# Peptides against a protein of PDB entry 5CWW, part 9

Target 1, 194 residues: chain A of PDB entry 5CWW
Amino acid sequence: VPKLQGPFDFDLNPEDEQDDEVELKDIYVIGEKPRVADLMRGEEEELEMMKEDQHNGLSLNIICLLSTSGQVKICLDIDGVEAQWLPPRSKNKRLFAPPPEPPSLLTFQTFDTLKPAEVTPDGWPMFSEDATSPYSFYVTHPAGITYISLTPWVFRLESELQSDSEAGTEFRIDLLAKGQGSERDRIFTQTRTQ

## One batch from the design tools (peptide; made by RFdiffusion4, then SolubleMPNN)

Design b1_p9_3_s4 (from b1_p9_3, 4 letters changed)
Fold by OpenDDE base, seed 5:
Structure b1_p9_3_s4 (fold): chain B 194 residues (1-194), chain A 9 residues (1-9)
Amino acid sequence: as target 1 above (194 residues)
Amino acid sequence: YTARPDHYL
């Protein structure tokens, strides 16, 4: 049986310390690029062809959170949370292992998709995928549809994750977060039919 | 000039 994972600690950017109770309405997960080398053990020729494609994604999972207000939080799974299964009911609870620290999600970016006047208490914004890119998606709300693309930063982040030692990763991610945000475009606005 | 996303709000 799959294990329910969490709670996750959110390492909030100190600029996003709005402790306001954000009511979440949807979640969108962009999985890490597949480790083709691990999937294709024994197919060396196909592995060489697929290694060229290994440069086309982030090695971290991305977790996007969507609030009632149309706020999007983009979180990075730095710890590399893998799918967990419920441990077999072995009677030996190691009573004295400290609980593992909850995995942390780094809040990379927070932004709004709705104007304050478009926010409704009963609003239910939803994510949907972009068929053209794994790093692009749409936020659909009754007021409109917003296109979002992570492509401005995701490939740069991957290049940095591959180049450097674990030391200073957080600082470099913060520099990326401050430098180039996600692309955001309102592709459709619902006209209020009065 | 990448338009700042702020112009679409």
Scores: peptide ipSAE 0.015, ipTM 0.532, DockQ to the pose 0.059
Fold by OpenDDE base, seed 2:
Structure b1_p9_3_s4 (fold): chain B 194 residues (1-194), chain A 9 residues (1-9)
Amino acid sequence: as target 1 above (194 residues)
Amino acid sequence: YTARPDHYL
């Protein structure tokens, strides 16, 4: 049986210190890129072709959170949260392992998809996938639909994670977080019928 | 509510 995971600690960027009661309505998870090298072990010729065609996605899971207000929070799973299973009912090893430290999620970016006048208390915004890219998605709200793409930073972040130089990696990641944000485009706005 | 307005222009 799968184990319920959480709570997660959120390492909030100190600029996002609006401890406003963010009521979450939806979650969207972009899984890490498959380790194609591990999957294609023994098929070196096919692995070379796949390395050229695969825009190698991010090696971290991305967790997108959506609030009632239409705020999107993009979090990175740096700790590599894996699927956990309930331990088998083996009666005898109550090893009091200290409770594992709660996994942390790094808040990479926070942004709004709604104008303040579009926010409704009964609003239920939802994520939906883009069939054309794993790093693009839509936020649907009664007021409109917003396209979001993570492509401006995802591939750059991956290049930093794969860099052999630890020197300045944290600084460059912080610059990526503060720099080129996710692409946001309001593709549809609901006309207020008078 | 500091919505940065710049992405909707």
Scores: peptide ipSAE 0.012, ipTM 0.558, DockQ to the pose 0.161
Fold by OpenDDE base, seed 3:
Structure b1_p9_3_s4 (fold): chain B 194 residues (1-194), chain A 9 residues (1-9)
Amino acid sequence: as target 1 above (194 residues)
Amino acid sequence: YTARPDHYL
């Protein structure tokens, strides 16, 4: 049986401390790039062909959160939260190790997909995948559809994570967060027929 | 990309 994970602590940027009441409506998870080298450890010839086409995806999980207002938060799982399973009901009460500290998520970016005049109290925006890229998705709301791509920063972040210097990783991530943001394009806007 | 009709009802 899968274990329910959470709560997650959010390392929010201090600029976001003023909006304590973000009602979340949807969640979208982009899994880390599989270590193809570990999966294909017996098929060396197919591995070379896949290395060229597999643009280096991010080695971290990305958690996208969507509010009623159409605000998107892009969070990074730096701790590497793995899928957990409930321990088998073995009758041996092994000593309760203290519960592990709750995993933290780093808030990398926050941005709006709706104008203030498009926000409705009963709004239910939702994520949908892009079949063409694992790092692109759509936010659908009654007011319109917004395309989002994480590609402007994902590959740069991966390059920084692959650097042998563990020291200052958080600082380099903060510099990337302040740099080129996610691509946003309003693909469709619902015309209010007056 | 067409919005799902259910989001516009």
Scores: peptide ipSAE 0.015, ipTM 0.556, DockQ to the pose 0.031
Fold by OpenDDE base, seed 4:
Order: C-alpha cells, then sequence, then structure tokens
Structure b1_p9_3_s4 (fold): chain B 194 residues (1-194), chain A 9 residues (1-9)
C-alpha cells in the first residue's frame, strides 16, 4: 500500500507573494530519468550509447501545478522524493525517531496560460501529456489549449547537475530560471460566440 | 454547441 507523502514545503520565489490565494486544480509530475545504469545492468554497449545521448532527460522530478486562473508553476524536487510504501505490520515502530523534515520543492518558474479576460471562477483547467516528449504537455481550459515544453532548459539543467563543480550550482540554476523559460504556444482558442 | 477543448486532445 502506498504511503501518504507530504506536506511539501514550497520555496516560493519572493516575487510570488500573491501565491497564498492560488486555488490549485491539477498536478502533473514528470518523473526523473531512469537510472540507465540500473536498468541496463549487463548491457554495457547500449549503456554507453545511452550515456552519450544528452537528451536522456532530467535527474530531478518535476512537479507542475495548475491553478483555476490557468497559472502554471514548475517546481523541482531537489531532495529526490521517492515513492514510499507502508512497512509490513512488524511491531518495531521506533516511537522516538524525529519526524523527517518535510521535503522542499524549488519553484523554478511561474507563468500564465490564460489572459485575465479568459479566467472564469468555474474554470477547470487540466494537464494532459504529450505523447512525443515526456517534457512537453498541454493545458486545456474552456477558453483554449496551450502547449508547453520544458525542453529549452531541462537538458541545460541536467548538464549543470552533472558538472563536477558543486560550487555555484544554485546560482547557475537561478540563471537558468531567469533565462529562457518554458516554450508556451496557444494552439487553440475558443471563440466566444456572443 | 461550444465544442469543449477536450475534444481536440
Amino acid sequence: as target 1 above (194 residues)
Amino acid sequence: YTARPDHYL
């Protein structure tokens, strides 16, 4: 049986002081790239070919949050939160382990998929996957459909995470967050028939 | 009949 996880702390960007009123409607999780070395144990030639592909994806989980307003928040799981299972009914609960610190999610970027005039109080935006890329998805709202791609920064971020220099990693991530954001394209707009 | 955007995914 899966264990309930959370709460999660959000390291919000100080510019997002308006987030206390954000009603969330959907969540989309992009899992970390599989540890190819663990999956391809015994297939050294295929493992080498897959290591040379810079397009293997991000070593971090990505958590996308979607509000009623069509705001998308992209969060990074830096702590590497893994799926937890309820322990089998063995009687040795160590009653005295301090509760683990709640895992923190880094808010990487926030952006809107809707114009202010398209926002409705009964709006129920939803995520859907892109079958062509694990780092691309759609936001569907009654006003329209928006394509989103994380590919402009995901592979650059992975290259930074794999760098031998731990020093300044946080600063380089901040530069990536302030740089070229996610690709966003409105592929469909619903015309209001008056 | 406004087609819901869900019909285009």
Scores: peptide ipSAE 0.016, ipTM 0.556, DockQ to the pose 0.034

Design b1_p9_4_s1 (from b1_p9_4, 6 letters changed)
Fold by OpenDDE base, seed 4:
Structure b1_p9_4_s1 (fold): chain B 194 residues (1-194), chain A 9 residues (1-9)
Amino acid sequence: as target 1 above (194 residues)
Amino acid sequence: GSRVERYPR
């Protein structure tokens, strides 16, 4: 049962005064992929198939947020990075885990899926998965359908997260965010019947 | 602020 993990404290960058008006309508979560090292404990046959699938997924959770206006925010659970460096929890300390601090989400990318003229007050955009790729999805709105793929950066980000250089990780992530972003393609547009 | 990438014109 996916636990509704929330509220997410979005450190909404205070400079986006416009963010306070963003009515969120949908959330899409791409769960972290298990580390190859954890998979290496499995049967050799599964290991060979996963080695051939060159697509070692991201070791971070991705949280996609969708507004009524068709704006998508791609957020990364950065606390997941710190948790990966934590030595395996020794089983024995039933220390009352402090209430899980709300995950710190870093906004990696923000983009529109609608033109301003396509935005309607009654518009209800929704996420849907791509059955062919764990890092691709669709945004469906009455005005059209937009295909999104995170593949242009996900694998590069994972490579950076696996690098031994702790120093400058945030800077390198910022450089990736400023680089080639997510693929965005409008696959269908509803013609307004005049 | 993360630049919102507007819909391509």
Scores: peptide ipSAE 0.356, ipTM 0.885, DockQ to the pose 0.339
Fold by OpenDDE base, seed 1:
Structure b1_p9_4_s1 (fold): chain B 194 residues (1-194), chain A 9 residues (1-9)
Amino acid sequence: as target 1 above (194 residues)
Amino acid sequence: GSRVERYPR
């Protein structure tokens, strides 16, 4: 269980500071998939068969934030990748490792799951997982249920992260964010009984 | 700033 310990320093672009203090109601974390190479250390033969069908998931943790208004922010833990690339510090130096810097979260996408007329002060939107897909989930609210899928960009992002050039990763992520976003589909709408 | 994608009209 990735213990997300610490205040998330959202590098919220200062333009997002004008959005009223978004009261967060729920958090949904999609953990990074282990690199197939790390799984292969033990059983070489069975792993060749699993390699073909394993759509290698994203090597970054995804943090989804849900507000009272039904706004979803999709954030990526970029520092988690850098920390994995840090060579295992030699065992012997009990140097007081400075407290791990809080992970830098990059906001990949922000979207609404509710219409303005559906937003209520007593609303309680919640995340729920899709048991059929690790990169899909639901936002439930009294007004309706919205299906969300990250699959349109997750695999493309992973391909970019696996590229030999660490330089410009953030820029490439920004380009992907401006491209095809997450799938969003309202699967149920509660009929207001008059 | 990441433009908030509003609910489709």
Scores: peptide ipSAE 0.354, ipTM 0.884, DockQ to the pose 0.350
Fold by OpenDDE base, seed 3:
Structure b1_p9_4_s1 (fold): chain B 194 residues (1-194), chain A 9 residues (1-9)
Amino acid sequence: as target 1 above (194 residues)
Amino acid sequence: GSRVERYPR
């Protein structure tokens, strides 16, 4: 369980400074999947079956933030990338590891789940899991329910993170963020009885 | 900054 001990430092691009008044209501965390190679060092036969399962999840933690207005922000814990590449520090040096710096979160995508007319001051949007996929979830609001899936980009991002080139990782992530974003589908809308 | 994707009209 990633102990996300906040606060998260958002590398908010300065252009997002104008929307600083976003009141957060909920947080949803998708934990990193362990690398198959680290799990399977003892079981060669199951390795082949898991390699065919293109469903090797992202090696980064994903932090989803939900505002009162139904805005979702998808953030990536990029410090997890560096930690995976660092050779396992030899167990024996009780060197005072400096207190772990708060994780740096990269905003990958931001999107609305509500129309402006559906936003209410007393609205309580909430996340809920999708039991069928670790990379899909729902946003429930009194106005409706929105399905969200990260599957359009998660596997592409993982492929880039598994590349031997550490250089330009941030640039490649930015290119992916500008590409096909998360799937968003309103599965239920509450009919306003006028 | 990642452009906020508004709800589809």
Scores: peptide ipSAE 0.348, ipTM 0.882, DockQ to the pose 0.346
Fold by OpenDDE base, seed 2:
Structure b1_p9_4_s1 (fold): chain B 194 residues (1-194), chain A 9 residues (1-9)
Amino acid sequence: as target 1 above (194 residues)
Amino acid sequence: GSRVERYPR
């Protein structure tokens, strides 16, 4: 489990610098899956198991942030990609690697899991995993439970990241971010017994 | 900025 150590500098688009101190209540991390190509150096038997998992996961870490208001922000750790693309710096120069720049998080999507009338100052929303899918999870709040799935875009994004065509990759990723977002379904709503 | 998707009414 990669220990996410350090403050994440959100390259928040300057327009999202709304000074509203979004009080974060929870963080959920979906770790990157190893690339099949990296596993192909292993025994053929591991390759067959990974082929059956037809849904090769995203090669990026996903960081989900949850606010007191039930707002979810889905962020991608892009620096994980750059680390893969950085040519192996020749081992020999003990040049003080500049302190690793804090990972730059790209906000992929932001959405609410609560109605404005369901938001309470003492609300404590929490993430929980879906045991059936690594790319699905729940947001639990006293007002209700929301199912979230990243599957509508995560596999398409991985396909773009694996494409040999560097040309237009950034544009296609931007189109994915603006396109069909995460699935969001309220599976339970607490009935206020008046 | 990613437009905040409000809860569907």
Scores: peptide ipSAE 0.355, ipTM 0.886, DockQ to the pose 0.351

Design b1_p9_4_s2 (from b1_p9_4, 5 letters changed)
Fold by OpenDDE base, seed 1:
Structure b1_p9_4_s2 (fold): chain B 194 residues (1-194), chain A 9 residues (1-9)
Amino acid sequence: as target 1 above (194 residues)
Amino acid sequence: STRVFRYPR
């Protein structure tokens, strides 16, 4: 049985001064790139060919959160949160290990997909995957559909994470967060048929 | 203040 995970702490949440409780409507998770080297153990020739595919994804999980207002929050899993399962009911009362510290998610970007006039209190926007890229997706709302791509920064972030200089990784991530944002294109707008 | 994100109940 899957274990319920959370709460998650959100680090570096931009000072959106609005202490307002954000109602989430959907979650979209982009898994870390597979450790191809571990999967292809014994197929060295195929491994070399796959390594040449320079578009190696991010080594971190990305968690996208979508609110009723159409706000998207992009979070990075720096701690490497893994799927947890309920321990089998072993009769041995394992002493209550102290509750693990709540995992932290780094808030990388926050942006809107809706105009203020398009926001509805009963709105239920949803994520949908893009089959062409693991780092692209759609936000669907009754007002319209927005294409989102993380490709402007995801590969740069990976290059920084792969650098041998562990020192200053957080600073470099912050620079990337302040630099090139995610691509956002409104591909469809629902015209009110008058 | 920490923004709290909640799923609608």
Scores: peptide ipSAE 0.021, ipTM 0.554, DockQ to the pose 0.070; fails the geometry check
Fold by OpenDDE base, seed 2:
Structure b1_p9_4_s2 (fold): chain B 194 residues (1-194), chain A 9 residues (1-9)
Amino acid sequence: as target 1 above (194 residues)
Amino acid sequence: STRVFRYPR
């Protein structure tokens, strides 16, 4: 039986002066790149062709959060949260195992998709996928549609995560977070019919 | 709707 997971702690950038309470309307998850090597065990020839594709994604899960105000948060699963199952009924719960520390999500980036005048209290923005890229998506709101792409940073982050030098990785990731943001383009704006 | 609470540092 699958175990309900959570709560998750959010490691927020201290520069994010945001309200203490954010109302979320949608969640979009971009899974880590598939470990093709684990799936193709025994097919060495196909593995070489797919090695090029293995370099085409992030080795971390990305969790996108969307608020009523049209604010998007891009969070990284650094801890590598996996599916959990309820322990089998027969194992004596060691009553005194300290509860595992809650998994944390790193808030990598925060940005708005709506102007202040477009925000409505009853707004229900939603994510939708881009069929052309796993790292691109749309935010749909009654006021308009915004295209978002994570491609400006996601491949650089992957290159950093694959570097043999553990030294300074955290610092370099912080520099990436402060550097090039996600691409944002308002592809449609709803004309208010008066 | 899901509410995310931030602990004030």
Scores: peptide ipSAE 0.010, ipTM 0.541, DockQ to the pose 0.060; fails the geometry check
Fold by OpenDDE base, seed 4:
Structure b1_p9_4_s2 (fold): chain B 194 residues (1-194), chain A 9 residues (1-9)
Amino acid sequence: as target 1 above (194 residues)
Amino acid sequence: STRVFRYPR
């Protein structure tokens, strides 16, 4: 049985201290690409061919949060949260293990998909996948549909994570967050026929 | 007329 994970701590970017109680309506998770090197441990020849074609996706999980207002929050799993399973009933939980520290999610970007006039209290925006890219998705709301792509920064972030310089990773991620944002295109707008 | 709105960065 899978273990329920959370709560997660959110490391908010200090500029996004909008204390607004964001009512979440949907969650979209982009799983890390498995390191082909880890999956193909022992198949050296196939590893070389896959390294060339690997536009290696991000080695971090991406957690997208969607609010009633159509705000999207892009969070990065820096800690590498893995799927956990409930221990079989027979193993005595070590009563004295300190509770694991809650995993932290780094808030990378926050942006709106709706105009203030399009926001409704009964609005129920939802995520949907893009079949063309694992790093692209749609936000559907009664007011319209917005295409989102993380491709402008995902591959640059992966390149930084693969760099031998562990020092300053957080600083480089912050620079990426402040740099080129996610692509956002409103592909459909519902005209209110008054 | 489908207005494509680009959101400001």
Scores: peptide ipSAE 0.011, ipTM 0.536, DockQ to the pose 0.049
Fold by OpenDDE base, seed 5:
Structure b1_p9_4_s2 (fold): chain B 194 residues (1-194), chain A 9 residues (1-9)
Amino acid sequence: as target 1 above (194 residues)
Amino acid sequence: STRVFRYPR
């Protein structure tokens, strides 16, 4: 039986001063790119061809959170949260093992998809995928539809993650977070029929 | 007319 994962700690970007209790309405997960090497064990020729395609994704899971206000939080799973299964009912609860620290999600970016005047208390914004890119999606709200693309930074982040220098990874991620933000484009606005 | 507006950074 799959284990419900969580709670997750959110390592807030120090620029996210918004300690406000954000009511979440939807979640969108962009899975890490599968390691072609692990999938293609025994097919060396196909592995070489697919290694060229390794440059086409992030090796981290991306967790997108959507609030009632249309705020999107882009979180990175740096710890590599894997699917967990319920532990077998082993009677020996080692009572004394400190609970494992909850996995942390790094809040990479926070941005709005709605204007303050478009926010409604009963708003139920939702994510939807873009069929053309795994790193692009839409936020649909009664007020309109916003296109979001993570492509401006995802490939740069992957390049940094593949760098052998563990030292300064946090600093480089912070620079990326402050640099090229996600593309946001309102593609549709619902005209208020007066 | 689909009003495309970009949020100012």
Scores: peptide ipSAE 0.010, ipTM 0.524, DockQ to the pose 0.050

Design b1_p9_4_s3 (from b1_p9_4, 5 letters changed)
Fold by OpenDDE base, seed 3:
Structure b1_p9_4_s3 (fold): chain B 194 residues (1-194), chain A 9 residues (1-9)
Amino acid sequence: as target 1 above (194 residues)
Amino acid sequence: STRVSRYPR
């Protein structure tokens, strides 16, 4: 049986402290890239071809959160939260392992997919995958459909995570968070029949 | 009519 995980602590950027009451409507998870080296153990030629493709994706899980207002939060799983299964009911309650510290999610980006006039109290925006890219998805709302792509920053972030130099990594990641936002295009808008 | 709008950066 899968174990329910959470609550997660959000390391919110101080700019997000003002919106205390975000009602979440959907969640979308982009899993970390497979460890090609572990999967291709014994297939050295195919492993070299896959390493040359700089488009292998991010080594961190990405958690996307969607509110009633159409706000998207892009969070990074820095701690590497894996799927947990309930331990078999073995009688030996090792009672005293301190509860693991709750995993933290780093809020990397926050942006809106709806105009203020499109927001409705009963709105139920939803995520859907893009079959062409693991780092692209759609937000569907009755007012319209928004295409989102994380590709402008994902590969740069991966390059920083794979760098041997820890010096200045935090600063460069902060620059990535502030600089190249996710691509956001409204691909469909529902025309109000006047 | 379908209106496609890019969000301003």
Scores: peptide ipSAE 0.018, ipTM 0.577, DockQ to the pose 0.044
Fold by OpenDDE base, seed 4:
Structure b1_p9_4_s3 (fold): chain B 194 residues (1-194), chain A 9 residues (1-9)
Amino acid sequence: as target 1 above (194 residues)
Amino acid sequence: STRVSRYPR
């Protein structure tokens, strides 16, 4: 049986002073890339082909949050939160283990999918997956549908995470966050019937 | 009429 996890601490960008008022409506999780080496144990030729594929994905979990206003927050799981299961009935709860520190999520990007005039108090935007890519998804709102792709930065971020150079890594990641953001394309807009 | 728009413009 899965264990309920949380709360999570959000390391919010200090520029987002509006974060305390954000009503969340949906969450979308992009899991870390599988450890291909562990999955392909004994299939060395397929493992080599998959390693050469520049599209192996990110070694961090990505948590996407969606507000009533159509704001999307892209958060990175830096601490590597893993799925937890309820312990079997026979294991004595260690009564004296300090509560684990809450895991932190790093806010990497924040962007809107709706114009201010499209925001409604009763709006219920939702995520949906893209069957063609694990790093692409849709935001559906009564006003329209927006395609989102994380591909412009995900693979570059992975390259930084796998680099042996500790020097300047934080600076380069900050440049990635401030640089080319996620791709956004409004694929459908509902015309208001006057 | 359905309008498609890329963002940011």
Scores: peptide ipSAE 0.019, ipTM 0.583, DockQ to the pose 0.044
Fold by OpenDDE base, seed 2:
Structure b1_p9_4_s3 (fold): chain B 194 residues (1-194), chain A 9 residues (1-9)
Amino acid sequence: as target 1 above (194 residues)
Amino acid sequence: STRVSRYPR
């Protein structure tokens, strides 16, 4: 039986001290790209052709959270949360295993998709996929539709995660988080017909 | 009327 996972702890960026109870309305998960090398073990020729076409996506799961206010939080699963199963009812209750520390999500970016005047208390914004890219999506709200792309940073982050140089990796990741944000384009705005 | 706007970077 699959185990219900959570709660997740959010390592909030200290600048996002808005501990205001952010009412979440939707969640969107971008799964890590499977290591095609692990799936295609033994077909080296097909692997080379697929490596050229595969913009190697991020090796981390991305969790996007959407609030009533249209705020998007982009979180990274650094711990690699995998599907968990309920322990078999086998009688050996290892009584004293400390509860595993809850998995932490790193808040990488936070940004708004709505203007303050567009926010409504009954608003229910939703995510939708982009059929053209796994790292792009839309936020739909009655006030409008916003296109979001993670492509400005996701491939650079993957390059840092794959670098053998552990020295300065944390610093470079922090610079990526503070630097080029996700692309945000309002593709549709609902005109209030007065 | 549809208005398209970019968010300021």
Scores: peptide ipSAE 0.019, ipTM 0.584, DockQ to the pose 0.045
Fold by OpenDDE base, seed 5:
Structure b1_p9_4_s3 (fold): chain B 194 residues (1-194), chain A 9 residues (1-9)
Amino acid sequence: as target 1 above (194 residues)
Amino acid sequence: STRVSRYPR
């Protein structure tokens, strides 16, 4: 039986600490790039061919959260949350193991897709994928459609994650978060026919 | 003409 995962702790950036009451409407998950080397164990010839076709991507899962207000939170799964199964009901619950700390999601970026005047209490924005890129998507709201691309930073973040220097990783990620943000373009605006 | 508008940061 699949285990219900969560709650997740959100390591919110200090700028986001005020948003405790965000009503979420949708979630979009961008899975980590497949580790072709791990998938193709024993198929060395096919592995060489697939290494050339290895789409550069992030080695972390990205969790996108969408609020009623059209706010998008881009969260990084630093802990590498994998599908969990309910442990077999082994009677020997070691009663004394501290509960594992819940996996944390790092809030990397927060931004709006709606103007304040477009926000409605009954708004139900939704994510949809971009067929052209795994790191691009759309937010659809009755007021309009916003294109979002994570490509400005995702490949740079991957380069930092692949660096052997554990020292300063948090600082470098913070610099990336504060630096070049996600691309955000309103591609369609619904004309309010009065 | 789809007016692509970037929202201010």
Scores: peptide ipSAE 0.012, ipTM 0.595, DockQ to the pose 0.052

